# Designs tried in a protein design run: peptides against a protein of PDB entry 4Z5W. Part 181

Target 1, 305 residues: chain A of PDB entry 4Z5W
Amino acid sequence: IPDVFLELNKLWYFSAQSNLFNGEMPRSLSNSRSISLLSLRNNTLSGQIYLNCSAMTNLTSLDLASNSFSGSIPSNLPNCLRLKTINFAKIKFIAQIPESFKNFQSLTSLSFSNSSIQNISSALEILQHCQNLKTLVLTLNFQKEELPSVPSLQFKNLKVLIIASCQLRGTVPQWLSNSPSLQLLDLSWNQLSGTIPPWLGSLNSLFYLDLSNNTFIGEIPHSLTSLQSLVSKENAVEEPSPDFPFFKKKNTNAGGLQYNQPSSFPPMIDLSYNSLNGSIWPEFGDLRQLHVLNLKNNNLSGNIP

## One batch from the design tools (peptide; made by RFdiffusion4, then SolubleMPNN)

Design b2_p25_4_s3 (from b2_p25_4, 10 letters changed)
Fold by OpenDDE base, seed 3:
Parts: C-alpha cells; sequence; structure tokens
Structure b2_p25_4_s3 (fold): chain B 305 residues (1-305), chain A 25 residues (1-25)
C-alpha cells in the first residue's frame, strides 16, 4: 500500500480487504486524521501494528484480521478515544491483552479470534473494566487453560460472548449471571465439565446458546424452557452491530457461512456432543421463537415429546 | 457437524487447527 494518505485528508472510509497487499501499513495511514473506518482484513500485511492515536482522532473501526502482522498488541489503542470496534482475528500475537485495555472506555466490540492470545484470567480481568464492551470474541485462544469462575468478574453490558474452540477446562462460569443483557453465548468446542447451570435460563435476552462439544453431564436444566427471548418476540433493539462479520466454522476447513450481524443468527440451543442424560422437557414446545434445538450425541433417554 | 463462531474468515490465511470432536462416554 503506497504512503499517500497524507494527501487524502478527506478519506473517511478505507476498505482494501481481501486483496494481496503485502509489506507494512503506510505511516501516513497510521497518522490519518480523517479515517473513521479502516479495514485491511484478509491480506498479507506484515510488521508491527502501530497507530498514532493522537492523530487518528476520527478512528471508530479497525479491522486488520487475517494478516501477517507480528509483535505485541498495540498498548496505546485505548488512547484512540473514538475507537469502538477492533478485529484482530488470526493475527498471531503470542501475547497477553495489555493492562492499558482497562481504560478502553470507547471499546464496544473486540475480537482476538485465533490470535494466539494467552492468559484468559488476565484477559477477562482486564476487559471487565471496559464499561461499553458489548461483543467479545476470543475463539481459538487460551489453549488448554481454565475458564475462570471468579464471581467478581463482571461484564454488565455484554451481549455477545464467544470463547469457542479453546480446549478450556472448568465449568460454565457463575460470573456470566452478572451479564443480564447477554444475547449470544458460544462456549462450544471446549473441555468444560459439570452440569449446565439453571441460572442460564434467567438470561432473558439469550436467544443463541452453544455449549456443544464439551463434557457436560447431568440433566438439561428445565429453566432453559423458560428463556424469555425464545418464548416471546421481544423487540430485539437493533443495537449497532460490530463492524466485523462472524463466521460459522465447521469441522472441515470448507468455507463457513458469513453472518454480518449477531441478530442474523437463528435462535438456537445447541447442547450436542456432551454427556447429558435424562429426558427432553416437553416445555421446549413453549419456545415459540426457537429455530434450532440440537441435542444430538448425548445420553438422553425417555420419550421425545 | 458441530460448528463454532469466529471472526476470522476461513477462506484466508492458514487453516484452523481445531480439536477433535468429543465422544460421549
Amino acid sequence: as target 1 above (305 residues)
Amino acid sequence: DPFFLTTADPRFGPPFVIPPLQVPK
């Protein structure tokens, strides 16, 4: 990418995604005063990520996903006072989340999916201080770590939490009960154990639950049959979606379905590929908004209602 | 097959390394 962005003093939106760009980010781009939305995803850009936050006063969205960037996570990003959305998926940092992210009050949506992030305890302890954080994607990190169950963790405004395919140990964490606005939870493809907690059914906005491919035991909590978002059409407030798309990753590396907004996911309960026992509750019939109920590959018994 | 959510486009960059499916005991 040429170093010409100083001359482009009116450039508000720059999207050069899914090209063959290589080399480093131009210094003029990292100092752009006009750019609000920057997407360079799906390229071969390299070097360290550096943004001059004192210059980039209009930066609201940053997508650098699936590039060959290296080095540390830029600790100065919280100084980008308007920066709301960050997608750093597939950038191999091999790092912890910077402590400076405690001060990231503008942050609403963050993805480090498949970014070789380490120390989930530190990550969650830091990110809980982001008061405006609504979407958090940490899929394919923290390999074989333990999902912290510390009750003091609090994500008050969290709507979307995705921590899939980490081989995480532990249980469904009690601190999630402190996230009453949670709409989407994906903890699939981990090594989570214990029972599915009944308090999940108290998350009135929860329309998408994926706990598939874990080691959960016991019965399906009856409280899941009373998930309010699945009983009635609540007016899903069209909240501003993250500026980055989501992908359903299948077991094969074949192309996944792209979803531009979390609201575009079908209402779902997926508990498949566990060791759950007992019966299927007839009261699942009360979930009039439910599109997908996946209970396959468990130890369930009795009659199908 | 079970799936999981990510923001990494599976069409670009190196393949994902995913764990095997767990089999119920």
Scores: peptide ipSAE 0.477, ipTM 0.895, DockQ to the pose 0.841
Fold by OpenDDE base, seed 2:
Structure b2_p25_4_s3 (fold): chain B 305 residues (1-305), chain A 25 residues (1-25)
Amino acid sequence: as target 1 above (305 residues)
Amino acid sequence: DPFFLTTADPRFGPPFVIPPLQVPK
């Protein structure tokens, strides 16, 4: 990418995604006063990520996903006072979340999906201080760590939580009960154990639940038949989605489906590939908005309602 | 097969290393 962004003093949106760009990010781009939205995802950019937050006063969205960047996570990003959305997916950092992210009050959406992030306990302890955080994606990190269940963890404004395919141990964490606005939960492809907690059915905005491919035991909580978002068409206030798309990754190397907004996901309960027992509750018939109920590959018995 | 959500485009960069599918015991 050429170093010509100083001359582009009116440039507010720069998208160069899904190209063959290599080398480092231009210094003039890292110092742009005009840019609000920056997307360079799906390239071969390299070097250290550096942004001059004192210059980049209009930066609101940053997508650098699927590049060959190296080194540390930029600890100065909280100084970008308008920065709301960050996608650092598939950047191999081999690092912990910086302590400075405790001060990241502008942050609304963060993804480190497949970024070699370590220490989930520290990551969640830091990120709970981001009072405006609504979307958190930590998929494909924290290999074989334990999902912390510390009741003091609070994500009050969290709407989308995705921590899939980490081989995480532990149980469904009780601190999620402190997130009453949660709409989407994906904890699939882990080694989570215990029972599915009944308080999940009290998350009235929860329309997408994926707990598939874990080691859950016991019965399906009857309270899941009372999820209000699935019983009635709540006027889901379309809150601003993150400026980055989501992908459904299958076990096969086949291309995933792209979803531009979390609201575009079909209402779903996926509890497949566990060790759940007992019956399928007839009251699942009350979930008028449910599109997908996946209970396959469990130890369920009785009648199908 | 079950799927999971990510913000990394599966079409770009190195293949995902995913855990094996758990078989219920």
Scores: peptide ipSAE 0.478, ipTM 0.893, DockQ to the pose 0.838
Fold by OpenDDE base, seed 1:
Structure b2_p25_4_s3 (fold): chain B 305 residues (1-305), chain A 25 residues (1-25)
Amino acid sequence: as target 1 above (305 residues)
Amino acid sequence: DPFFLTTADPRFGPPFVIPPLQVPK
């Protein structure tokens, strides 16, 4: 990318996604006072990520996903006082979340999906201080770590939590009960064990639950048949979605389905590929808004209602 | 087969390393 952004003093939106750009980010781009939205996803950009937050006073959205950047996560990002959305998916940091992110009050949406992030305990302890954090994606990190169950963890404003395909051990953490606005939970493709906790059915805004491909045992909590978001058509207040898309990854398909908004996901309960036993509750028939109920590959018995 | 969510476009860069499916005991 040419170093010409000094001349572009009125440039507000720069999207150069899904091209063949290589080399480092131009210095003039990292110092742009005008840019609000920056997307360079799906390129071959390299070097260390550096942004001059004192200059980039209008920066609100940053998507650098699927580039060849290296080094540490930029610890100065919290100094970008208007920065709300960050997509660092598929950047190989091999790092922990910076302690400075405790002060990241502008942050609303964060993704490190497949970014070689380490120490989930530290990551969650830091990120709980982000009071405006609504979307957190940590898929394909923390390999074989334990999901913290520390009851003091609090994500009060969290709406979307995705921590899939980490091979995480532990149980469904009680601290998630402190997130009453949770709409989407994906903890699939881990090594989570124990029973599915009944308090999940108290998350009245939860319309998408994926616990598939874990080691859960016991019965399906009857409380899941009373999820209010799946019983009644809530007027989904279209809250501002992250400026980055989501993808469904399957084993066989090279192309995932793209979803621009979490609200575009079909209402779903996926408990497939566990060791759940007991019956399918007839009261699942009360979930009039449910599009997908996947209970495949469990130890369930009795009649199908 | 089950799926999971990500913000990395699966069309770009190296393939994901995905763990095996769990089998009921």
Scores: peptide ipSAE 0.474, ipTM 0.896, DockQ to the pose 0.866
Fold by OpenDDE base, seed 4:
Structure b2_p25_4_s3 (fold): chain B 305 residues (1-305), chain A 25 residues (1-25)
Amino acid sequence: as target 1 above (305 residues)
Amino acid sequence: DPFFLTTADPRFGPPFVIPPLQVPK
């Protein structure tokens, strides 16, 4: 990418995604006073990520996903006072979340999906201080770590939590009950154990639940048949979606379905590939907004209602 | 087949290393 952004003093939106750009980010780009939305995802950009937050006063969205960047996570990002959305997916950091992110009050949406992030306990302890954090994606990190169950963790404004395919151990953490506005939970492809907690059914905005491919045991909580977002249409809280898309990753290398908004996900309960037993509750019939109920590959018995 | 959500476009970069599906006990 050429170093010409000093001349582009009116450039508000720069998207150069899905190209073959290599080398470092131009210094003029990292110092742009005009850019609000920056997307360079799906390139081969390299070097350390550096943004001059004192210069980049209009930066609201940053998508650098799927590049060859190296080094540390930029600890100065909280100084970008308008920065709301960050997608650092598939950047191999091999790092912990910086302590400075405790002060990241502008942050609303964060993804480190497949970024070799380590220490989930530290990450969650830091990120709980982000009072405006609504979307958190940590898929394909923290390999074989334990999902912390510390009751003091609080994500009060969290709407989307995705921590899939981490091989995480532990149980569904009680601290998630402190997120009453949670709409989407994906904890699939882990090694989570124990029972599915009944308090999940009290998350009135939860329309998408994926607990598939874990080691859950016991019965399906009856409270899941009373998820209000799946009973009635009225609870679709249209919140501003993150500026980055989501993708459904399947076992196949087929191009994942792209979803530009979390609200575009079909209402779903996926409990497949566990060791759940007991019956299917007939009250699942009350979930009139439910599009997908996946209970396959469990130890369920009795009649299908 | 079960899937999971990510913000990395699976069309770009190296393939994801995904653990095998669990078999019910």
Scores: peptide ipSAE 0.472, ipTM 0.896, DockQ to the pose 0.874

Design b2_p25_4_s4 (from b2_p25_4, 9 letters changed)
Fold by OpenDDE base, seed 5:
Structure b2_p25_4_s4 (fold): chain B 305 residues (1-305), chain A 25 residues (1-25)
Amino acid sequence: as target 1 above (305 residues)
Amino acid sequence: EPFFITTADPKFGPPFVIPPLQVPT
């Protein structure tokens, strides 16, 4: 990318994703006063990520995902006072989330999917201070760590939580009950154990639940048959979605299906590939908005209602 | 095979080296 952004003093939106750009980000871009949305996703850019937040006062969205950047996560990003959305997926940081992110009050959407992030306990302890955080994607990190269950963790405004394919140990954490606005929860492809907690059914906005491919035991909580978002057509308030799309992939090399917003996911309960027992509750028939009920590969018995 | 949600695009094609571009003075 040419170092010509000093001349582009009115540039508000720069989208150059899915190209073949290599080298470092030009210094003039990192100092742009005008840019609000910056997307360089899916290139081969390299070097250390640095943004001059004192200069980039208009920056609201940053997508650098799927590049060859190296080094640390930029600790100064919280100084970008208008920065709301960050996509750092598939950047190999091999790092912990910076402590400075405790002060990241403008942050609404964050993805570190497949970014070699370490220490999930520290990550969640830090990110809980982001009072405006609504979307958190941490897929393919924290390998073989334990999902913390510290009751003091609080993500009050969290709507989308995706922590899939981390080989995480532990149980469904009680602190998630402190997220009453949760709409999408994906904890699939981990090593989570215990029972599925009944309080999940109290999350009235939860329309997408994926707990598949874990080691959960016990019965399906009857409370899941009372998920209000699946009983009645709530006016899907089109809430502001992240500026980055989601991809549902079978593997890291697959193209996957693109979802431009969380609301594009079908209403779903996926509890497949666990060790759940008992019966299928007839009251699942009350979930008139449910598109997908996946209970395959469990130890369920009785009659199908 | 694991099925997961991510925000990472699939990579396409080999990258190529581009020379530095400059705006003429």
Scores: peptide ipSAE 0.464, ipTM 0.805, DockQ to the pose 0.170
Fold by OpenDDE base, seed 2:
Structure b2_p25_4_s4 (fold): chain B 305 residues (1-305), chain A 25 residues (1-25)
Amino acid sequence: as target 1 above (305 residues)
Amino acid sequence: EPFFITTADPKFGPPFVIPPLQVPT
């Protein structure tokens, strides 16, 4: 990428995604005072990520996903006072989340999907201080760590939590009950154990629940038949979505389906590939907004309603 | 088919390494 961004002093949006750009990010780009939205995803950019936050005063969205960047997570990012959305998916950091992220009050959407992030306990302890955090994607990190169950963890404004494919141990954490606005929960492809907690059915905004491919036991909580978002069509106020898309990755397919907004996901309960027993509750028929109910590959018995 | 959500486009970069499916006990 040419080092010409000093001359582009009115550039608000720069998207150069899905190209063949290599080398380092231009210094003039890292010092741009005008850029608000920066997307360089799906390139071969390298070097350390550096942004001069004192200069980049208009930066609101950063998508650097699927690049060859190296080094540490930039600890100065919280100094970018307007930065709301960060996508660092498929950047191999091999690092912990910086302590400085405790001060990241502008942060609303964060993804480190498949970024070799370590220490989930520290990550969640830090990120809980981000009071405006609504979307958190941590898929394919923290391999074989234990999902912390510390009751003091609090994500008050969290709407989307995705921590899939981490082989995490532990149970469904009680601290999730402190997130009453949760709409989408994906904890699939882990080694979570115990029972599915009944309090999940009290999350009135939860329309998408994926607990598939874990080691859950016991009965399906009857309270899941009372998920309000699935009983009645609430006027979901279209809230600002992250500036980055989501992808549904299947095991057998190299590709994935793209979803531009979390609301584009079909309303779903997926409890497949567990060790759940008991009956399928006939009251699942009350979930008039439910598109997908996946209960396959369990130890369920009785009649299918 | 089991799936998970990411924010990386599967068409780009290295493929995802996915753990094996769990087997009901």
Scores: peptide ipSAE 0.467, ipTM 0.874, DockQ to the pose 0.869
Fold by OpenDDE base, seed 3:
Structure b2_p25_4_s4 (fold): chain B 305 residues (1-305), chain A 25 residues (1-25)
Amino acid sequence: as target 1 above (305 residues)
Amino acid sequence: EPFFITTADPKFGPPFVIPPLQVPT
């Protein structure tokens, strides 16, 4: 990418995704005063990520996913006072989330999906201080770590939490009960154990629950038949989605389906590929908004309602 | 087929390293 962005002093939106760009980000781009939306996803850009936050005062959205960037996570990003959305998916950092992210009050949506992030305990401890954080995607990180169950963790405004395919150990953490606005929870493809907690049914906005491919035991909590968002449509507030898309990734390296908004996911309860026992509750029939109920590959018994 | 959600486009970059499916014991 040529170093000509100083001349483009009115450039508001720059999208050069899915090209063959290589080399480093131009210095003039990293110092752009006008740019609000920057997407360079799906290229072969390299070097360290550096953004001059004192210059980039209009930056609101950053998508650098699927590039060959290396080095540390830019610790100065919280100084980009208008930066709301960050997608750093598939950038191989091999790092922890910077402590400076405690001060990232503008942050609303963050993805480090498949970015070789380490230390989930530190990550969650830091990110809980982001008061405006609504979407957090941490899929394919923290390999074989333990999902922290520290009750003091609090994500008050969290709507979307995706921590899939981390081989995480532990149980469904109680601190999630402190996120009453949670709409989408994906903890699939981990090594989570114990029982599915009944308090999940108290999350009145939860329309998408994926706990598939874990080691959960016991009965399906009856409280899941009372998820209010799946009983009635009354509370489906379409809030602004993150600027980055989501992808449904299959267990193969085949192409995924793209979902531009979390609301585009079908209302779902997926508890498949666990060791759950007991019966299927007939009261699942009360979930009139539910599109997908996946209970396959468990130890369930009795009659199908 | 089992799936998980990511924000990385599966069409680009190196293949994902996906763990095997867990089977009920």
Scores: peptide ipSAE 0.465, ipTM 0.872, DockQ to the pose 0.828
Fold by OpenDDE base, seed 4:
Formats: structure tokens, C-alpha cells, sequence
Structure b2_p25_4_s4 (fold): chain B 305 residues (1-305), chain A 25 residues (1-25)
């Protein structure tokens, strides 16, 4: 990418995604006063990520996913006072979340999916201070760590939480009950154990629940048959709108489907590939908005209602 | 088919490494 962005003083949106760009991000780009949306995902850019937040006063969205950047997570990002959306997926940091992110009040959507992030306890302790955080994606990090169950953790405005494929140990954390606006929860492909907690059914906005491929035991909580968002469409819920797309990663390395918004996901309860027992509740029939109910590969018995 | 959500395009870069599916005990 040429170092000519100083001359582009009217450039508001720059997208150079899915190209073959290599080398470092141009210094003039890191100092652009005009750019609001920057996407460089799916390239081979390298070096340290650096943004001059004092210069980049208009920056609202940053997507650097799937590049060859190295080094630390830029600790100065909270100084970009308008920065709302960050996608750092598939950047191999091998790092912890910076402490400075406690002050990241502009942050609404964050993804570190498959970024070799370490220490989930520290990450969640830091990120809970981001008062405007609505979307958090931490898939493919924290390998074999324990999902913290510290009751003091609070993500009051969280709408989308995805921490899939981390081989996390532990249980479904009670601190999630402090996120009453949660719409999408994906904790699939972990080593979570215990029972599925009944309080999940009290999350009135929860339309997408994926707990598949864990080690959950016991019965399916009957409260899941009362998820309000799946009973009626009448719930005017604020749509979380990150400036980055989501992808479904299947078992095969086939190209995933792109979902531009969380609302593009079908309403779903996936509890497949666990050790759940008991019956399928007939009251699942009350979930008129449910598109996918996946209970396969469990120890369920009785009649299918 | 089991899946999980990411914000990295699976079509780009090296394949994802995923753990095996669980088997009920």
C-alpha cells in the first residue's frame, strides 16, 4: 500500500480487503485525519500495528483481520476517542488484552477471534470496564484455560458473546446473568461441564444459543422453552451492528457463510454433542420463532413430542 | 453440521484447527 494518504485529506472510507498487499501499513494511513472506516482484512500486511490516535480523530471502525501483523496489541487504541469497532481476528498477537482497554469507552464491538490471546480471566476483567461494549468475539483463543465464574464480572450492555472453540474448562458462568440484553451466546466447542443453568431461559432477548460440543450433563432446563424472543416476534430489540461480518466455521474447511449482522443468524438452540439426558420438553413447541433445534448426539430418551 | 462463529473469513489463510467432536458419556 503506497504512503500517499496525507494527500487524501477527504478520504472517509478505505477498504482494501481481500487483496495481496504486503509490508507494513503506511505511516500516512496511520496518521490520517479524515478516515472513519478502515478495512485491510485478508491481506499479508506485517509489522507492528500502530495508529496515531491523536491524528486519527475521525476513526470509527478498524478491520485488520487476517493479516500477518506481529507484536503487541496497540495499547493506545483507547485514545482513538471515536473508535467503536475493532476486528483483529486471525492476527497472531500471542498476548494479553492491554490494561488500557479498561478506558476504552468508545468501544462497542471487539473481535480477537483466533488471535492467540491469552489469559481469559484478565481479558474479561479488563473488558467489563468497556461500558458500551455490545459485541465481543473471542473464538479460538485461551486454549484449555478455565472460563472464569467470578460473580463480580459484569457486561451490562452485552448483546453478542462468542467464545467458541477455546477448549475452555469450567461451567456456564453466572456472571452472564448480569447481561439481560444478551441476544446471541456461542460457547460451543469447549470443554464446559456441569448442568445448563436454568437462568439462561430468563434472557428475554436471547434468540441464538449455541452450547454444542461441550461436556454438559443433566436435563435440558425447562426454562429454555420460555425464551421470550423465541416465543414472540414482538420484542423490539436493538440490533447490534458491528462494522465487521461474522462467519460460520463448520467442521470442514469449506468457506463459511458470511453474516453481515447478528440478526442474519437463524433463531437457534443448539445443545448437540453433549451428555444431556432426560426428555425433550413438549413445550419447545411454544417457541414459534425457533428455526433450529439441535439436540443430536446426547443421551436423551423418551418420546419425541 | 456443527459449527461455531468467527469474524475471520474461513476462505482466507490457513485452515482452522478445531478439536474433535464430543461423544456422550
Amino acid sequence: as target 1 above (305 residues)
Amino acid sequence: EPFFITTADPKFGPPFVIPPLQVPT
Scores: peptide ipSAE 0.469, ipTM 0.879, DockQ to the pose 0.834

Design b2_p25_5_s1 (from b2_p25_5, 11 letters changed)
Fold by OpenDDE base, seed 2:
Structure b2_p25_5_s1 (fold): chain B 305 residues (1-305), chain A 25 residues (1-25)
Amino acid sequence: as target 1 above (305 residues)
Amino acid sequence: SEASARIQELLEKGKSYESGYLTTE
């Protein structure tokens, strides 16, 4: 990308997604005082990510996903006092989350999907200090680590949590009970074990639950039949969506389905490909808002109600 | 029952459903 953005004193939005741009990010962009939304997703940009947060006082959204950036995660990003959304998916950092992110109070949505992030314990310990964090995506990181179950972890305002395809060990973490506003949980394609905890049914806003492709045992918690968001059409408060799309990656190499908003996901419970036993609860019939109940490839018994 | 028919519909949709994980890439 040419370094000509200093002349664009009124540049509010810049999108150069899905082009053939190579080299470093232009220094004129990294010093722009006017820019609010910056998206350079799906290019061949390289070098170190650097943003002059003292200059970029209007920056609210940053999408650098699917680029060839190298080096460390920029530790100065918390100094961008208006920065709310960050997509760093598919950037091979080979790093831990910076300790400076404890101070990232403007942060509302963060993705590091497939970014070679390490140390999930440190990542969650740091990110719990982001009081405004609503969306967290950590898919394809932390390979074979243990998902922390430390009850002191607290994500009070969390709405969307996706930590899929990490081969994570451990159990469904008790600290998620401290997230009463959780709407979407994806912990699929891990090595999570134990029982599915009954307190998941107390998450009244939870409309999308994916625990598929794990090693869960025991019965399906009856409390999942009382998920309020699946019983009644609550007025889903149109919360501001992240400025980045979500993709559902299927096992078949077919292009992932794009979802522009978390609210665009069909209400779903997927518990497939586990070792769950017992019966199917008749009260799943009362979940009028549920679109998909996937229980296939389990050890369930009895009659279908 | 209406509840039984609803569960059957949900489970049939589940059988045909291809599981997959969420990303932002």
Scores: peptide ipSAE 0.628, ipTM 0.955, DockQ to the pose 0.862; fails the geometry check
Fold by OpenDDE base, seed 5:
Structure b2_p25_5_s1 (fold): chain B 305 residues (1-305), chain A 25 residues (1-25)
Amino acid sequence: as target 1 above (305 residues)
Amino acid sequence: SEASARIQELLEKGKSYESGYLTTE
């Protein structure tokens, strides 16, 4: 990208997605006082990510996903006092989340999907201090780590949590019970074990639950039949979606379905490909808002109600 | 019952549903 942004004192939005831009991010862009939305997703940009947060006082959204950036996660990003949304998906950092992110009070949406992030315990311990964090995507990281179940972890405002395809061990973490506003949970494609905890059914805003492709055992919690968001059409307040799309990656198709908002996901319970036993609860029939109940490839028995 | 018919519909949709994980890439 040419370094021509010094004269663009009124540049509020810059999107150069899905181009062939290479080299480093222009210094004039990294020092832009006017820019609010910066998207350079799906390019071949390289080098160290550097943003002059003291200059970039209007920066609210940053999408650098699917680039060839290297080095550390920029520890100074919390100094970008208006920065809400960060998409760093598919940037190979090979790093831990910086300790400075404890101070990232403006942060509302964060993705590190497939970014070679290490140490899930440290990551969650840091990110719990982000009081405004609503969307957290950590898919394809933390290879063979253990999902921490430390009850002291608190994500009070969390609405979307996606930690899929990490080969994570452990159980469904009890600290998620401290997230009463959780709407979407994807922990699929891990090595999670134990029983599905009954307190998941107390998450009244939870409309999308994916625990598929794990090693869960025991019965389906009856409390899942009482998920209020699936019984009644709550006015899902169209909360401000993150400025980055989601993709559902399926086994057969390399092309994921794009979803621009979490509200665009069909209300779903996917417990498929586990070792769950017992019967199907007849009260699943009361879930009038549920679109998909996927229980295939389990050890369920009895009659279909 | 209406409940049984609803469960059957949900389960049929589930059987045809291809599971997949969410990303932002």
Scores: peptide ipSAE 0.608, ipTM 0.951, DockQ to the pose 0.864
Fold by OpenDDE base, seed 1:
Structure b2_p25_5_s1 (fold): chain B 305 residues (1-305), chain A 25 residues (1-25)
Amino acid sequence: as target 1 above (305 residues)
Amino acid sequence: SEASARIQELLEKGKSYESGYLTTE
């Protein structure tokens, strides 16, 4: 991208998505005082990500996803005092989340999907200090690590948690019971084991649950039949949508369905491709808001109610 | 029952549902 942005004293929004921009991010963008929304998603930008947070006082959203950036995650991002949304998907960092992110109080939505992030324990220990964090996407990272089940971990304001396709080991972590505002949980395509915990049905805002393609055993918790968001319409909690789209990646299609908002997902319970046993609870019929119940490829028995 | 018909509908939708994971890329 040419460094022509110095003259743009009123540059509030810059979107150059899905272009052929190469080289480094222009210094005029990295020092822009006026810019609020910066999206350079799906380009061929390279080099290290540098943002002058002392200059970029209006920066609220940053989408650099699907670029050829290298180096470390910028540790100074917490100094961008208005920065709420970060999409760093498909940037191959090969790094841990910086300790400085403990101070990232403006952060509301973070994605590192497919960014070669390492050390999930450190990542969650750091990010729990982000009191305003509502959306966290960590898909395609932490390969074969163990999902920490430390009861002290606390994401009080978390609404969307996606940690899919990491080959993660462990169990459904008890610390998620401390996230009563959780609306969307995707832990699919891991190596998670144990039983599905009954407290998961106490997440009254949970309308989308994907635990598919794991190694879960035991019965389906009866408490899932009482998920309040799936019983009644009234819990259309206006989610603050992150400024980045979601994609549902399927095995057969390279082109995932794009969803601009988490609320655009159909209310769903996917427990497919596990080792769950027992019967299907007849009380799943009471989930009037549920669109899809996927229980296929389990060890379930008895009659369909 | 109405409940059983609803479960059958939900499970039929589940059978046709192609599982996949969420990303931002």
Scores: peptide ipSAE 0.632, ipTM 0.954, DockQ to the pose 0.860
Fold by OpenDDE base, seed 4:
Structure b2_p25_5_s1 (fold): chain B 305 residues (1-305), chain A 25 residues (1-25)
Amino acid sequence: as target 1 above (305 residues)
Amino acid sequence: SEASARIQELLEKGKSYESGYLTTE
C-alpha cells in the first residue's frame, strides 16, 4: 500500500480487502486523523501492528484479519478512544491479551479467531472490564486449556460469545448466567464435560446455541424448551452488528459459509456429537422460531414425541 | 399432534444440518 494517506485529510473509510498488498502498514495510514473505518483484511501485510492512537482520533473500526502481521498485540489500542470493532482473526500473535485492554471502554466487538492467543483465564479476566463488549470471538485459540468457571467473571452486555474449536476442558461456565442479553453462544468443538446447565434456558435472548462436538452428559435441560427468543418474536433485541463477517466452518481447510450479521444465523439448538441421554422433550414443538434442532449422535432414548 | 409434527420437522432439519464452528476468518 503506498504511503500517501497524509494528504487524505478527508479519508473516512479505507477498504483494501482481499488484495495482494504486502509489506508494512503505511505510516501515513497509522497516523490518519480522519479515518473511521480501516479494513485491510485478507492481504499479505507484515511487520508489527502499530497505530498512533493519539493521531487516529476518529478510528472506529479496524479489520486486519488474515494478514501476516507479527509481534505483540498492540497494547496501546485502548488509547484509540472511539475504536469499537477489532478483527484480528488469523494473525499469529502467540501472545496473551494485553492488560491494557481492561481500560478498553470503547470496545464493542473483538475477534481473535485463530490468532494463537494463550491463557484464556487472563483473557476473560481482562476482557470482562470492557463494559461495552457485545461480541467476543476467540475460536481456534487456547488449545487444550481449561475454560474458567470463576463465578465473578461478568460480561454484562455480551450478546455474542464464540469460543469454538479450542479443545477446551471444563464445564459450561456459570459466569455466562451474568450475561442476560446473550443471543448467540458457540462453544462447539471443545472437550467440555458435565451436564448442560438449566440456567441456559433463562437466557431470554438466546436464539443460537451450539454445544456440538463436546463430551456433555445427562439429560437435555427442559428449560431449553422455554427459551423466549425461540417461542416468540416479541423481544427483537437490537442485534449486534460487528463490522466483520462470520464464517461457519466444518474444519480449518473448508471454505465457510459467510454470514454478514449474527441476525442472519438461523435460530438453532445444536447439541449433536455429545453423550446426552434421556428423552426428547415434547415442548421443543412450542419453539415456533426455532429452525434447527440438532440432537444427532447422542445417547438419547425413547420415542420421538 | 401438531407439536409432534413440528419436532419431527426440526429433527429432520437437524439431521441434514452440518455442524460447524463459527469464525471471523
Scores: peptide ipSAE 0.634, ipTM 0.954, DockQ to the pose 0.847

